# Ledger of designs, part 24: peptides against a protein of PDB entry 2ODG

Target 1, 89 residues: chain A of PDB entry 2ODG
Amino acid sequence: MTTSQKHRDFVAEPMGEKPVGSLAGIGEVLGKKLEERGFDKAYVVLGQFLVLKKDEDLFREWLKDTCGANAKQSRDCFGCLREWCDAFL

## One batch from the design tools (peptide; made by RFdiffusion4, then SolubleMPNN)

Design b2_p13_2_s4 (from b2_p13_2, 6 letters changed)
Fold by OpenDDE base, seed 5:
Structure b2_p13_2_s4 (fold): chain B 89 residues (1-89), chain A 13 residues (1-13)
Amino acid sequence: as target 1 above (89 residues)
Amino acid sequence: SAMEKEVLEQLAK
């Protein structure tokens, strides 16, 4: 599998205050829905990822349930957070 | 899943 430039940009540096829309797989539509649910920053989604113990199935299911992410979007987002954690956590 | 639902419930409190 290949990664996007958006993925590479995200995993390359500390997360800081990056908006939720900076996550791979999260565009404007999903980002707005996440923000409406209180997930306004990427680090809030990271928090959920960690609370779910980095479990792919649980996280992707949560993301689908929370913002309507499809399989590709949830896969991209999961991979983005997984690789960020491998580098910085 | 049951765990996902529980986590969401706890976060909503």
Scores: peptide ipSAE 0.051, ipTM 0.656, DockQ to the pose 0.102
Fold by OpenDDE base, seed 1:
Order: C-alpha cells, then structure tokens, then sequence
Structure b2_p13_2_s4 (fold): chain B 89 residues (1-89), chain A 13 residues (1-13)
C-alpha cells in the first residue's frame, strides 16, 4: 500500500509541537474530538502509542474508542507514528 | 479495552 503526502511530511522531521491534526488519518473532525479529550498535540498521541507498547491492535482500538476513527484512519495514524518512531526514537 | 484501561491505571499509581 502507498502512503499519503501527509504521512510523508510527518515522518520526515521531528514532530515538536505539531498539532494532533498533523497525524496521517486525523482530519479536522477526528482532530477536534481528540483535542476535546486532551490529546491536542501529536506528541500526546505518541505518548499513548508508546504506553501501549506500539501494539497496533491496542492503539487502533484506542483511537477508535477515543475519537471514532474508522479502520483506514486508525491504520494511517498508526503507520504514521510507527514510521516516525523508527526514524527518530 | 480492558488491557488499555489496565495499562493506564498502572501508570496513575
């Protein structure tokens, strides 16, 4: 499968203070829901990803439960964080 | 999930 430009832009550099909406798979709707739950920055979602020990099923389920992400959105978000960590963590 | 909740609860201790 191919990745989006949004994915490539995110994994190409340190995430710093990037908003949660910078994550692949996270659009304006999901981003707002995540922000309302306290996940306003991409690094906060990264924290959850790491707490779940980078487990794909657990993370994708969490994302679905937290903001209503569908399978495609959660897959894109997981892949985005996975590849970012591979490069920078 | 139960696992997610358990992990988060442990972190809060």
Amino acid sequence: as target 1 above (89 residues)
Amino acid sequence: SAMEKEVLEQLAK
Scores: peptide ipSAE 0.047, ipTM 0.639, DockQ to the pose 0.123
Fold by OpenDDE base, seed 3:
Structure b2_p13_2_s4 (fold): chain B 89 residues (1-89), chain A 13 residues (1-13)
Amino acid sequence: as target 1 above (89 residues)
Amino acid sequence: SAMEKEVLEQLAK
């Protein structure tokens, strides 16, 4: 499947202090919900991704339960973090 | 999920 420019921009460079909304699949609505739960930076969501041992089903379920992400949003976010980790971790 | 809950419980210790 094709990726978005947002995905490509995220995976191309170190994550640094990028906000949670910079993750592919995370728009303003989901970003706000994540921030309210304490996930304000992309690296905090990365932490959850790693704690779940990069398991796609667990991560996508967590994202759905945490902010109401749909299947496409959770897929995009998972893919974004997976490819970032492949490049930088 | 049960696995998700278990992981989070371990982190809370």
Scores: peptide ipSAE 0.055, ipTM 0.656, DockQ to the pose 0.109
Fold by OpenDDE base, seed 2:
Structure b2_p13_2_s4 (fold): chain B 89 residues (1-89), chain A 13 residues (1-13)
Amino acid sequence: as target 1 above (89 residues)
Amino acid sequence: SAMEKEVLEQLAK
C-alpha cells in the first residue's frame, strides 16, 4: 500500500501545535470525538502513543475505544505517528 | 481495555 498525502505532510515536519485532525486517519468526525475527550492537539495523541510504548495493537485498540476509529483509520494514524517518531524522536 | 490498564499501572510504578 501507499501512504496518503496527509500522511506525508504530517511526517515531513515537526508536529508543533498541529490539531489532532492533521493526523492521518483522523477526519472531522474522529477529530471532534478526540477533542471532546481532551485530545485537541496531535501531540496529545502522540503522548498516548508513547505511553503505550509505541505498541501498534495497544494504540489502535485505544484509538478505536476512544473515538470509534475503524481498522484503516487506526492503522493510518498509527503509521503516521510511528514514522513521525522515527524521524523526529 | 484490561491490557491498556495494565500498561498504565506498570508505567506508574
Scores: peptide ipSAE 0.038, ipTM 0.638, DockQ to the pose 0.111

Design b2_p13_3_s1 (from b2_p13_3, 4 letters changed)
Fold by OpenDDE base, seed 1:
Structure b2_p13_3_s1 (fold): chain B 89 residues (1-89), chain A 13 residues (1-13)
Amino acid sequence: as target 1 above (89 residues)
Amino acid sequence: LEEAVEHAKKLLE
């Protein structure tokens, strides 16, 4: 599947202190919900991704349960983190 | 993994 510019911007460089909203699939609505749950930085969501051993189904289910992400949003977010890890981890 | 997930959530409280 094709990727967004947001995805490409995220996977192109070290994550640093990027906000959670910089993740592909995470807009302002989902970002606010994640921040309220303590996931304020992209690297905190990365931490959850890694705790779940990069499992797509587990991560996407977690994201849905945590912030109400739909199937496309969770797919985009998962793909964003997977490809970032492939490049930098 | 469920225990690990719950532990992670607790650390964020």
Scores: peptide ipSAE 0.066, ipTM 0.682, DockQ to the pose 0.201
Fold by OpenDDE base, seed 4:
Structure b2_p13_3_s1 (fold): chain B 89 residues (1-89), chain A 13 residues (1-13)
Amino acid sequence: as target 1 above (89 residues)
Amino acid sequence: LEEAVEHAKKLLE
């Protein structure tokens, strides 16, 4: 599958203090909901991704339950973190 | 699956 420029921008460099909205699949609506739940930085979502042992089903279900992400949004977000970890973890 | 997700979420609290 093809990836977005947002995805490519995220996976190309260290995560640093990037906001949660920098993650592929996470727009303004989902970003605000995640921030309200305490997931304000991309690295906090990365933490959850790692706690779930990089499991796609677990992570995507969590994201759906936490901010209402649809299938594409959760897939894009998962793929973004997976490829970032492949490069930097 | 859902139970595991909820448990994992609590680890961040």
Scores: peptide ipSAE 0.089, ipTM 0.722, DockQ to the pose 0.126
Fold by OpenDDE base, seed 5:
Structure b2_p13_3_s1 (fold): chain B 89 residues (1-89), chain A 13 residues (1-13)
Amino acid sequence: as target 1 above (89 residues)
Amino acid sequence: LEEAVEHAKKLLE
């Protein structure tokens, strides 16, 4: 599988206060929907990812249900968080 | 972990 530059930029450094829209697969449309549901920072989505024990199916289903992410968007977002955790957690 | 999903959402409301 290939990754985007957005993915590489995210996984290369500490997450800090990056907005939710910094996550791969999360554009302006999905980002706004996530923010409206309280997921305004990338680390809040990371929290959900961890609560779901890094389970891909559960996380991707949650993301779809929460903001309407399609299969590619949820895959990209999951991969982004997985690889960030592998590097920093 | 469906309950965990729902709980997380409610905590942010």
Scores: peptide ipSAE 0.086, ipTM 0.708, DockQ to the pose 0.218
Fold by OpenDDE base, seed 3:
Structure b2_p13_3_s1 (fold): chain B 89 residues (1-89), chain A 13 residues (1-13)
Amino acid sequence: as target 1 above (89 residues)
Amino acid sequence: LEEAVEHAKKLLE
């Protein structure tokens, strides 16, 4: 399936201190909810992704439960982190 | 895994 420019921009370079909102699928609404839960940087969400052993179902369910992400948003976010890890981990 | 996730989330409190 096709990816967004936001996805491509994220996976193309080291993550650094990028905010959580830089993740594909995470807009202003979801970003604020994640920040309220302590997930203010993209690397904190990456940490959760890795703790869940990169499991798609577990991660997407967690994201839904944590910030209310819908199926597309959770798919986009998962794919973004998966491809970043493939390139840099 | 669930235990590990729970501990990880506590670090953010």
Scores: peptide ipSAE 0.051, ipTM 0.674, DockQ to the pose 0.205

Design b2_p13_3_s2 (from b2_p13_3, 5 letters changed)
Fold by OpenDDE base, seed 5:
Structure b2_p13_3_s2 (fold): chain B 89 residues (1-89), chain A 13 residues (1-13)
Amino acid sequence: as target 1 above (89 residues)
Amino acid sequence: MEEAVEHAKKLLE
C-alpha cells in the first residue's frame, strides 16, 4: 500500500493541537462534520481510536457513521492513526 | 456503531 504526503507529514511528528483535518483521509467536508460532532482536534479522534482498542473494523465503521467517510477515507484515517501510535504511543 | 457515536457526543458536551 502507498501513503500520501499528508499521511507522512502527520505520522512524522507529535500531533499536538493539530486540527482534525490534518488526519489523512479527512478533508474539509469530513472535517467540518467531525467538528460539528465535537471532534475538532486530531487527538480527539485518536481518543476514539484508542477507546475502540485500535480495531480497524470498529474504527472505520465509527468514522463512517459519524461523518460519512467512504472506504478510502476511513482506511487512510485508520492507517494514519495506527502508524502514528506505532511511532509515538 | 450508533451507540458509540452517541456516547462519544455525550462525552464531548
Scores: peptide ipSAE 0.055, ipTM 0.696, DockQ to the pose 0.169
Fold by OpenDDE base, seed 2:
Structure b2_p13_3_s2 (fold): chain B 89 residues (1-89), chain A 13 residues (1-13)
Amino acid sequence: as target 1 above (89 residues)
Amino acid sequence: MEEAVEHAKKLLE
């Protein structure tokens, strides 16, 4: 499975203050839902990812339950954070 | 996972 340009753009540099919508798999719809829950920045979602010990199943389930992400969206988001962490954490 | 969502809410308090 190939990655998106959005994924590549995210994992290529420190995330800084990037909005939650900059995460692969997180579009306008999911982004707004996450923001409503307090996840306005990508680093806040990163925080949850780390709290869940980078566990894919737990994170993807959390994302689904939190914003309604489907399997592809949660996979893309997880992969985005995983690879970012591998590079910068 | 309700537990994960609940934990996230706690983090934001």
Scores: peptide ipSAE 0.080, ipTM 0.713, DockQ to the pose 0.169; fails the geometry check
Fold by OpenDDE base, seed 3:
Structure b2_p13_3_s2 (fold): chain B 89 residues (1-89), chain A 13 residues (1-13)
Amino acid sequence: as target 1 above (89 residues)
Amino acid sequence: MEEAVEHAKKLLE
């Protein structure tokens, strides 16, 4: 499957203090919901991704339950974090 | 999973 420019921009460099909305699949709506739950930075979501041992099903289910992400949004977000980790972790 | 979400939120408080 093809990736977005947003995905490519995210995986190309260190994450730093990027907001949660910089993650592929996370737009304004999902970003606000994640922020309300305390997940305001991309690295906090990365933390959850790692706690779930990079498991796709668990992470995507968590994202759905946490912010209401649909299948595409959760797929895009998972792929974004997976590829970032492959490059930098 | 919902319980896990609740636990995660508590860690951020």
Scores: peptide ipSAE 0.043, ipTM 0.686, DockQ to the pose 0.139
Fold by OpenDDE base, seed 4:
Structure b2_p13_3_s2 (fold): chain B 89 residues (1-89), chain A 13 residues (1-13)
Amino acid sequence: as target 1 above (89 residues)
Amino acid sequence: MEEAVEHAKKLLE
């Protein structure tokens, strides 16, 4: 499948202090909801991704439950973190 | 699966 420029920008460099909205699939609406739940930085979501042992179903279900992400949004976000980890973890 | 997700969430609290 093709990826977005947002995805490519995220996976190309260290995560640092990037906001949660920098993750592919996470727009302004989902970003605000995640921030309200304490997930203000991309690395906090990365932490959850790792706690769930990089499991796609678990992560996507969590994201849906936490901020209401749809199937594409959760898939894009998962793929973004997976490829980032492949490069940097 | 849902139970596992809920437990994981609590680890961040």
Scores: peptide ipSAE 0.057, ipTM 0.703, DockQ to the pose 0.128

Design b2_p13_3_s3 (from b2_p13_3, 6 letters changed)
Fold by OpenDDE base, seed 2:
Structure b2_p13_3_s3 (fold): chain B 89 residues (1-89), chain A 13 residues (1-13)
Amino acid sequence: as target 1 above (89 residues)
Amino acid sequence: MEEAIEHAKKLLE
């Protein structure tokens, strides 16, 4: 499957202080819910991703449970973080 | 899976 431009924009550069909504799969609705849970920056979600040892099933389940992400949203978000880590970690 | 996530999240405490 092809990636979105949002995905490509995110994985192309260091994430720095990018908001959580910059993550692929995370729109305004999910971003707001994540922010309410303390995940205001993309790097905070990255932290959870790393604590879960980059496990896709665990991360996607966490994202679903935390903000109500559907299968596509969680897949897009996971893929975004995975590829960013492959490039920058 | 929920239990695994719970344990993993404790690493952030």
Scores: peptide ipSAE 0.063, ipTM 0.712, DockQ to the pose 0.121
Fold by OpenDDE base, seed 4:
Structure b2_p13_3_s3 (fold): chain B 89 residues (1-89), chain A 13 residues (1-13)
Amino acid sequence: as target 1 above (89 residues)
Amino acid sequence: MEEAIEHAKKLLE
């Protein structure tokens, strides 16, 4: 599948203190909703991704329930974290 | 699935 530049930028380096909005699929609208729920940094969402044992269906459903992400947004976000983990975890 | 998610989220409390 084709990835965005945002995805490539994220998976290319340690995420450090990057905001949640730096994740592929997470724009301003979803980012604000995630922040309101306490997920202000990308690494907090990474934590949830890992707690769910990297399960795509569970993570994407969580993201949908938490911030209203659509199918593409949740897919992009999942893929972003999966590939980051493959490189750095 | 929802139950599993709910249980997992408790780890973040």
Scores: peptide ipSAE 0.061, ipTM 0.714, DockQ to the pose 0.156
Fold by OpenDDE base, seed 3:
Structure b2_p13_3_s3 (fold): chain B 89 residues (1-89), chain A 13 residues (1-13)
Amino acid sequence: as target 1 above (89 residues)
Amino acid sequence: MEEAIEHAKKLLE
């Protein structure tokens, strides 16, 4: 399994105020849907990830239910946040 | 799973 450059760019540095669309697996379509639900920054999605105790199944199901993410998109987003947390938490 | 997600989301409010 390989990661995207978008993933690598995200996990390489502090998250700061990066928009939700900076997360791997989150493109324009999913990003807009997340923003409509109040998840406008990547750190808000990080918050949900942490509240779900970093559980992959729970997070990926939440992402699917919240913005319609498919299996690859939810996998990419989960992996992005997991690896960021491994580096910075 | 869905119930757990519902409870978790409330913690963000």
Scores: peptide ipSAE 0.070, ipTM 0.717, DockQ to the pose 0.157
Fold by OpenDDE base, seed 5:
Structure b2_p13_3_s3 (fold): chain B 89 residues (1-89), chain A 13 residues (1-13)
Amino acid sequence: as target 1 above (89 residues)
Amino acid sequence: MEEAIEHAKKLLE
């Protein structure tokens, strides 16, 4: 499966204080919904990803339930965090 | 699965 430039930009460097909208699969609409739920930074979503023990099904279902992400959006976001962790965690 | 997700979400509140 191919990745987007947004994905590549995110996984290439430490995420620091990047906003939640910098995650692949998270656009303006989903980003605002995540922020309203307290997930304003990418690292907060990373925290949830880690608490769920990097489980794809759990994380993607959480993302769907939390902000209404569709299958592609949740897949892209999961892949983004998975590959970031492989590089930096 | 749903219960696990709910518990995880609460840890970040």
Scores: peptide ipSAE 0.066, ipTM 0.721, DockQ to the pose 0.132

Design b2_p13_3_s4 (from b2_p13_3, 5 letters changed)
Fold by OpenDDE base, seed 4:
Structure b2_p13_3_s4 (fold): chain B 89 residues (1-89), chain A 13 residues (1-13)
Amino acid sequence: as target 1 above (89 residues)
Amino acid sequence: MEEAIRHAKELLE
């Protein structure tokens, strides 16, 4: 699969206090919607990803329902978190 | 699936 520079930048280092918008697939529109729901930091979305036991279908469905992410956006976001966890968790 | 997602979200509240 092809990845974006945004993805590569995210998975290359600890996420710390990075905003939710730093996640691949999450732009300004989705980021604002996530923030309105209390998911303001990337690590909060990571928390949801982990609570869902890293299940792709569950996470992508959650993301769609929470902020209206389309298939590509949810795929990019899932892949971003999966690869980050493989490297750092 | 919806039930599982709802349960997971509740754990984060």
Scores: peptide ipSAE 0.057, ipTM 0.702, DockQ to the pose 0.129
Fold by OpenDDE base, seed 3:
Structure b2_p13_3_s4 (fold): chain B 89 residues (1-89), chain A 13 residues (1-13)
Amino acid sequence: as target 1 above (89 residues)
Amino acid sequence: MEEAIRHAKELLE
């Protein structure tokens, strides 16, 4: 599997106050939907990822149900958070 | 949202 530059940029440094749209797999459309649900920052989605105990199936299902993410988008977002956590958590 | 997701969140409450 290959990663995007967006993924590499995200996992390379602390996420700080980065917007939710900075996450790999989360574009403008999904980002707006997440923001409408209260997930405006990447760290809020990280929180959900951790509450779900980093479970891929649960997280990807949640993302699909919450903002309509497709399989690739949810995979990219999960991978982005997983690798960030491996480096910084 | 699936029942399993709700249960997972409740584990930490």
Scores: peptide ipSAE 0.054, ipTM 0.707, DockQ to the pose 0.107; fails the geometry check
Fold by OpenDDE base, seed 1:
Structure b2_p13_3_s4 (fold): chain B 89 residues (1-89), chain A 13 residues (1-13)
Amino acid sequence: as target 1 above (89 residues)
Amino acid sequence: MEEAIRHAKELLE
């Protein structure tokens, strides 16, 4: 399916110190919940993504359980990290 | 699946 501009902006460059809210699918509400759980930077969520061995089902379930992401939000976030890794990892 | 997620979270703590 098609991607958002937010997705394209994220996967286009090294993520550096980008906040967690820069991830596609992660808005202000989910971002705050993630920050409260210690996931304040996008690279911390990337770390979780990698620890889960890039498994889509595991990551999307984790995201749902951690911040209440719905199916679209978790899909967008997973796709964002997957494509970033394909480009830079 | 829950066990794998729990394990992953523990590694990050």
Scores: peptide ipSAE 0.063, ipTM 0.704, DockQ to the pose 0.132
Fold by OpenDDE base, seed 2:
Structure b2_p13_3_s4 (fold): chain B 89 residues (1-89), chain A 13 residues (1-13)
Amino acid sequence: as target 1 above (89 residues)
Amino acid sequence: MEEAIRHAKELLE
C-alpha cells in the first residue's frame, strides 16, 4: 500500500533527535501519550522496536497498549521503523 | 502490557 509523505520524510534520513511525533502514525494525541510514558524521542520508540526483535505483532500490540494506537496508526509506525532500520541499521 | 510482550522482552535480559 501507499506510504505517506511523513513516512517518506522519516525513512529518508538519519533519525537523530527527532521527536516521537515525527514517526508515521504518531500524531499529536499519541505523541503526547508516548511522551508521558518517557518516549519523547523517536529513537526511544526505536529502542522498544528493537527490544521486541522487530516483531510486528508484538510492537503493534505494545504501541496499542502504551498509547492507544489503532490498527492503522500502529501499522504506519511499525512500517516507518522497519524501513528506517532497513536503510540505516 | 500483554503477557507475550513481557515474555519477549525477558528473552533479551
Scores: peptide ipSAE 0.051, ipTM 0.706, DockQ to the pose 0.103; fails the geometry check

Design b2_p13_4_s1 (from b2_p13_4, 5 letters changed)
Fold by OpenDDE base, seed 2:
Structure b2_p13_4_s1 (fold): chain B 89 residues (1-89), chain A 13 residues (1-13)
Amino acid sequence: as target 1 above (89 residues)
Amino acid sequence: LEELEKKTLELFS
């Protein structure tokens, strides 16, 4: 499966204080909804990802329920965090 | 997912 440049940019370096919108699959619309729910930084979403024990189905369902992410958006976001964790966690 | 909610930020938002 082909990844986006946004994905590659995110997984290439420590995420630090990157905003939630830096995550692949998270655009302006989803980013604002996540921020309204307290997920303003990418690392907060990472925290949720880890609390869900990196489970794809649970995470993607959570993302859908939390910000209305569609299948592609949730897949892209999950893949982004998974690969980041593989590299840095 | 509901069982895990108490451990996530969803509890506080």
Scores: peptide ipSAE 0.077, ipTM 0.712, DockQ to the pose 0.297
Fold by OpenDDE base, seed 4:
Structure b2_p13_4_s1 (fold): chain B 89 residues (1-89), chain A 13 residues (1-13)
Amino acid sequence: as target 1 above (89 residues)
Amino acid sequence: LEELEKKTLELFS
């Protein structure tokens, strides 16, 4: 599967204080909804990803239920966090 | 997800 430049930019460096909207698959609409639920930073979503033990189905379902992400958006976001963790954890 | 919900931020006030 091909990746976006947004994905490549995210997985290439420590995420630090990057906003949730920096995650691949998370645009303005989803970002606002995540922020309203308290997931304002990318590292908060990372925390959820880790609590779910990096399980793809669980994470993608959670993201869908939390902000209404579609299949493409949740796939992109999951892949973004998975590859970031592979590089930095 | 039900078994893992208690660990999520969404359940905190």
Scores: peptide ipSAE 0.077, ipTM 0.700, DockQ to the pose 0.299
Fold by OpenDDE base, seed 3:
Structure b2_p13_4_s1 (fold): chain B 89 residues (1-89), chain A 13 residues (1-13)
Amino acid sequence: as target 1 above (89 residues)
Amino acid sequence: LEELEKKTLELFS
Protein backbone atom coordinates (compact mmCIF):
# COMPACT_ATOMS: atom_id res chain seq x y z
CA MET B 1 0.00 0.00 0.00
CA THR B 2 1.08 3.56 -0.70
CA THR B 3 1.02 6.57 1.60
CA SER B 4 -0.50 9.99 0.98
CA GLN B 5 1.37 13.24 0.63
CA LYS B 6 -0.27 14.31 3.89
CA HIS B 7 1.32 11.31 5.58
CA ARG B 8 4.73 12.06 4.10
CA ASP B 9 4.53 15.71 5.12
CA PHE B 10 3.73 14.74 8.70
CA VAL B 11 6.43 12.11 9.18
CA ALA B 12 9.16 14.21 7.56
CA GLU B 13 9.60 16.77 10.35
CA PRO B 14 9.18 17.35 14.10
CA MET B 15 5.54 17.48 15.16
CA GLY B 16 5.70 20.71 17.12
CA GLU B 17 2.34 22.41 17.57
CA LYS B 18 0.67 20.90 14.51
CA PRO B 19 -3.11 20.69 14.83
CA VAL B 20 -4.82 17.33 15.13
CA GLY B 21 -6.04 17.72 11.56
CA SER B 22 -2.47 17.42 10.30
CA LEU B 23 -2.54 13.68 11.02
CA ALA B 24 -3.12 11.43 8.03
CA GLY B 25 -6.64 10.07 8.03
CA ILE B 26 -7.97 12.96 10.12
CA GLY B 27 -10.04 15.40 8.07
CA GLU B 28 -12.11 18.36 9.17
CA VAL B 29 -15.01 16.25 10.45
CA LEU B 30 -12.91 13.90 12.56
CA GLY B 31 -10.62 16.73 13.61
CA LYS B 32 -13.49 18.75 15.05
CA LYS B 33 -14.77 15.76 16.98
CA LEU B 34 -11.32 15.09 18.41
CA GLU B 35 -10.93 18.74 19.39
CA GLU B 36 -14.28 18.65 21.20
CA ARG B 37 -12.96 15.72 23.22
CA GLY B 38 -9.80 17.60 24.21
CA PHE B 39 -7.49 16.32 21.49
CA ASP B 40 -6.69 19.67 19.91
CA LYS B 41 -3.07 19.04 18.91
CA ALA B 42 -1.45 16.15 17.08
CA TYR B 43 0.84 15.60 20.07
CA VAL B 44 -2.17 14.90 22.30
CA VAL B 45 -3.20 12.07 19.99
CA LEU B 46 0.44 10.97 19.99
CA GLY B 47 0.15 10.80 23.78
CA GLN B 48 -2.87 8.52 23.49
CA PHE B 49 -1.00 6.39 20.97
CA LEU B 50 1.87 6.02 23.45
CA VAL B 51 -0.22 5.25 26.54
CA LEU B 52 -1.81 2.48 24.47
CA LYS B 53 1.75 1.21 23.96
CA LYS B 54 1.60 1.70 20.20
CA ASP B 55 -0.89 -1.17 19.92
CA GLU B 56 -2.62 -0.96 16.55
CA ASP B 57 -5.87 -2.66 17.49
CA LEU B 58 -6.29 -0.67 20.69
CA PHE B 59 -5.49 2.65 19.05
CA ARG B 60 -7.69 2.12 16.02
CA GLU B 61 -10.57 0.99 18.23
CA TRP B 62 -10.11 4.05 20.43
CA LEU B 63 -10.08 6.36 17.42
CA LYS B 64 -13.23 4.77 16.03
CA ASP B 65 -15.04 5.08 19.36
CA THR B 66 -13.82 8.63 19.97
CA CYS B 67 -14.48 10.33 16.65
CA GLY B 68 -16.15 7.77 14.39
CA ALA B 69 -13.13 7.05 12.21
CA ASN B 70 -13.63 4.32 9.62
CA ALA B 71 -11.14 1.54 8.91
CA LYS B 72 -9.10 3.50 6.38
CA GLN B 73 -8.99 6.66 8.48
CA SER B 74 -7.85 4.79 11.58
CA ARG B 75 -5.27 2.84 9.57
CA ASP B 76 -3.88 6.01 8.02
CA CYS B 77 -3.70 7.76 11.38
CA PHE B 78 -2.02 4.81 13.07
CA GLY B 79 0.54 4.47 10.30
CA CYS B 80 1.27 8.18 10.44
CA LEU B 81 2.04 8.11 14.16
CA ARG B 82 3.99 4.85 13.95
CA GLU B 83 6.30 6.15 11.25
CA TRP B 84 6.72 9.51 12.97
CA CYS B 85 7.80 7.71 16.13
CA ASP B 86 10.22 5.51 14.20
CA ALA B 87 11.90 8.66 12.91
CA PHE B 88 11.81 10.97 15.92
CA LEU B 89 11.06 9.14 19.15
CA LEU A 1 -8.63 -0.85 26.11
CA GLU A 2 -10.68 -0.79 29.29
CA GLU A 3 -7.65 -1.74 31.37
CA LEU A 4 -5.74 1.26 30.04
CA GLU A 5 -8.62 3.75 30.21
CA LYS A 6 -7.42 5.27 33.49
CA LYS A 7 -4.26 6.41 31.71
CA THR A 8 -6.08 8.31 28.96
CA LEU A 9 -7.23 11.91 28.63
CA GLU A 10 -10.92 10.97 28.77
CA LEU A 11 -10.69 10.34 32.51
CA PHE A 12 -10.11 14.01 33.16
CA SER A 13 -13.71 14.81 32.10
Scores: peptide ipSAE 0.078, ipTM 0.705, DockQ to the pose 0.272
Fold by OpenDDE base, seed 1:
Structure b2_p13_4_s1 (fold): chain B 89 residues (1-89), chain A 13 residues (1-13)
Amino acid sequence: as target 1 above (89 residues)
Amino acid sequence: LEELEKKTLELFS
């Protein structure tokens, strides 16, 4: 599989105050839904990712249930957070 | 997932 430039841009630096929409796989539609549920910053989704112990199945299921992410979107988002954590955590 | 649900932000939604 390949990664997007959006993914590479995200994992390349500390996420700081980046909006949730900066996560790979999270476009405007999913981003707005996540924001409505309280996930306004990428680091809030990171928090959820960590609470779920970085488990791919749990996280992707959560993302699907929370904002309606499809398989590709949830995979991209998971991969984005996983690799960010590998680099900075 | 249900076992961890109460620890997530979904508790406040």
Scores: peptide ipSAE 0.077, ipTM 0.711, DockQ to the pose 0.283

Design b2_p13_4_s2 (from b2_p13_4, 6 letters changed)
Fold by OpenDDE base, seed 5:
Structure b2_p13_4_s2 (fold): chain B 89 residues (1-89), chain A 13 residues (1-13)
Amino acid sequence: as target 1 above (89 residues)
Amino acid sequence: LKELEELTLKLFA
């Protein structure tokens, strides 16, 4: 599948202190909901991704249940974290 | 859902 520039910007460099909204698929609406649940930084969502053992179905379901992400948003976010991990882990 | 919630809580425990 094709990727967005937002995805490419995220996967190309260390994550650092990037806000949760920097993740592909996570806009202002979803970002605010994630922040309300304590997921304010991209690395916190990365932590959840890793706790779920990088499982796509589990992660996408979690994201849907946590912030109301739709199928495309959860797919984009999962792909973003997967490719970041492939590059940096 | 229960499993997912438990794993999420673990991050903040």
Scores: peptide ipSAE 0.037, ipTM 0.646, DockQ to the pose 0.350
Fold by OpenDDE base, seed 1:
Structure b2_p13_4_s2 (fold): chain B 89 residues (1-89), chain A 13 residues (1-13)
Amino acid sequence: as target 1 above (89 residues)
Amino acid sequence: LKELEELTLKLFA
């Protein structure tokens, strides 16, 4: 399906120190919840994504359980990280 | 996520 500009901005370059809120699907509400759980940078969520072996179901379930992401938010976030990894990992 | 709990805890503990 189609992607957002936020997604395209994220996957276009190394993520460096980008905040967790830079991830597609992660708005202010979810970002704050992730930060409270120690996931303050996008690369920390990337770490979780990689620990879960890039498994979509596991990652989306984790995101839902961790910050309350809905199906669209978790799909957008997963797709964002998957595409970034395909380009840079 | 139980199947990957050990890996997750190792990384984020």
Scores: peptide ipSAE 0.034, ipTM 0.622, DockQ to the pose 0.304
Fold by OpenDDE base, seed 4:
Structure b2_p13_4_s2 (fold): chain B 89 residues (1-89), chain A 13 residues (1-13)
Amino acid sequence: as target 1 above (89 residues)
Amino acid sequence: LKELEELTLKLFA
């Protein structure tokens, strides 16, 4: 699958305190909505991803319901976290 | 989405 530079930048290093907007698929609009719901850091979204047992359908549905992500945005975000976990978890 | 709701609650319990 094709990936963005944003994706590659995220999966290449520990995420530390990176904001939620650093996740692939999460732009300014979705980022602000996530922050309003308490998901201000990428690691908080990672937490949700892990609680959902890395399940793609569950995570993408959650993201859609939480911030209005479309199919591409949720796919990009899921792939970003999946590959980060494969590398660092 | 009962499963989704239950797992989300675990995150914020």
Scores: peptide ipSAE 0.048, ipTM 0.658, DockQ to the pose 0.278
Fold by OpenDDE base, seed 3:
Structure b2_p13_4_s2 (fold): chain B 89 residues (1-89), chain A 13 residues (1-13)
Amino acid sequence: as target 1 above (89 residues)
Amino acid sequence: LKELEELTLKLFA
């Protein structure tokens, strides 16, 4: 699997206060929907990822149900958080 | 407090 530059930029450094839209797979449309639901920062979505015990199926299902992410978007977002955690958690 | 409770409920599903 290939990754995007957006993915590489995210996993390369501590996420700090990065907005939710900085996550791979999360564009402007999905970002706005997540923000409306209270997920305004990348670290809030990280929290959801961790509460779901890093389970891919559960996380991707949650993302689809929460903001309407398609299969590629949810895969990209999951992979982004997984690799960030491998490096920094 | 209310906002925190609502967000917490979302996280724990």
Scores: peptide ipSAE 0.032, ipTM 0.604, DockQ to the pose 0.135

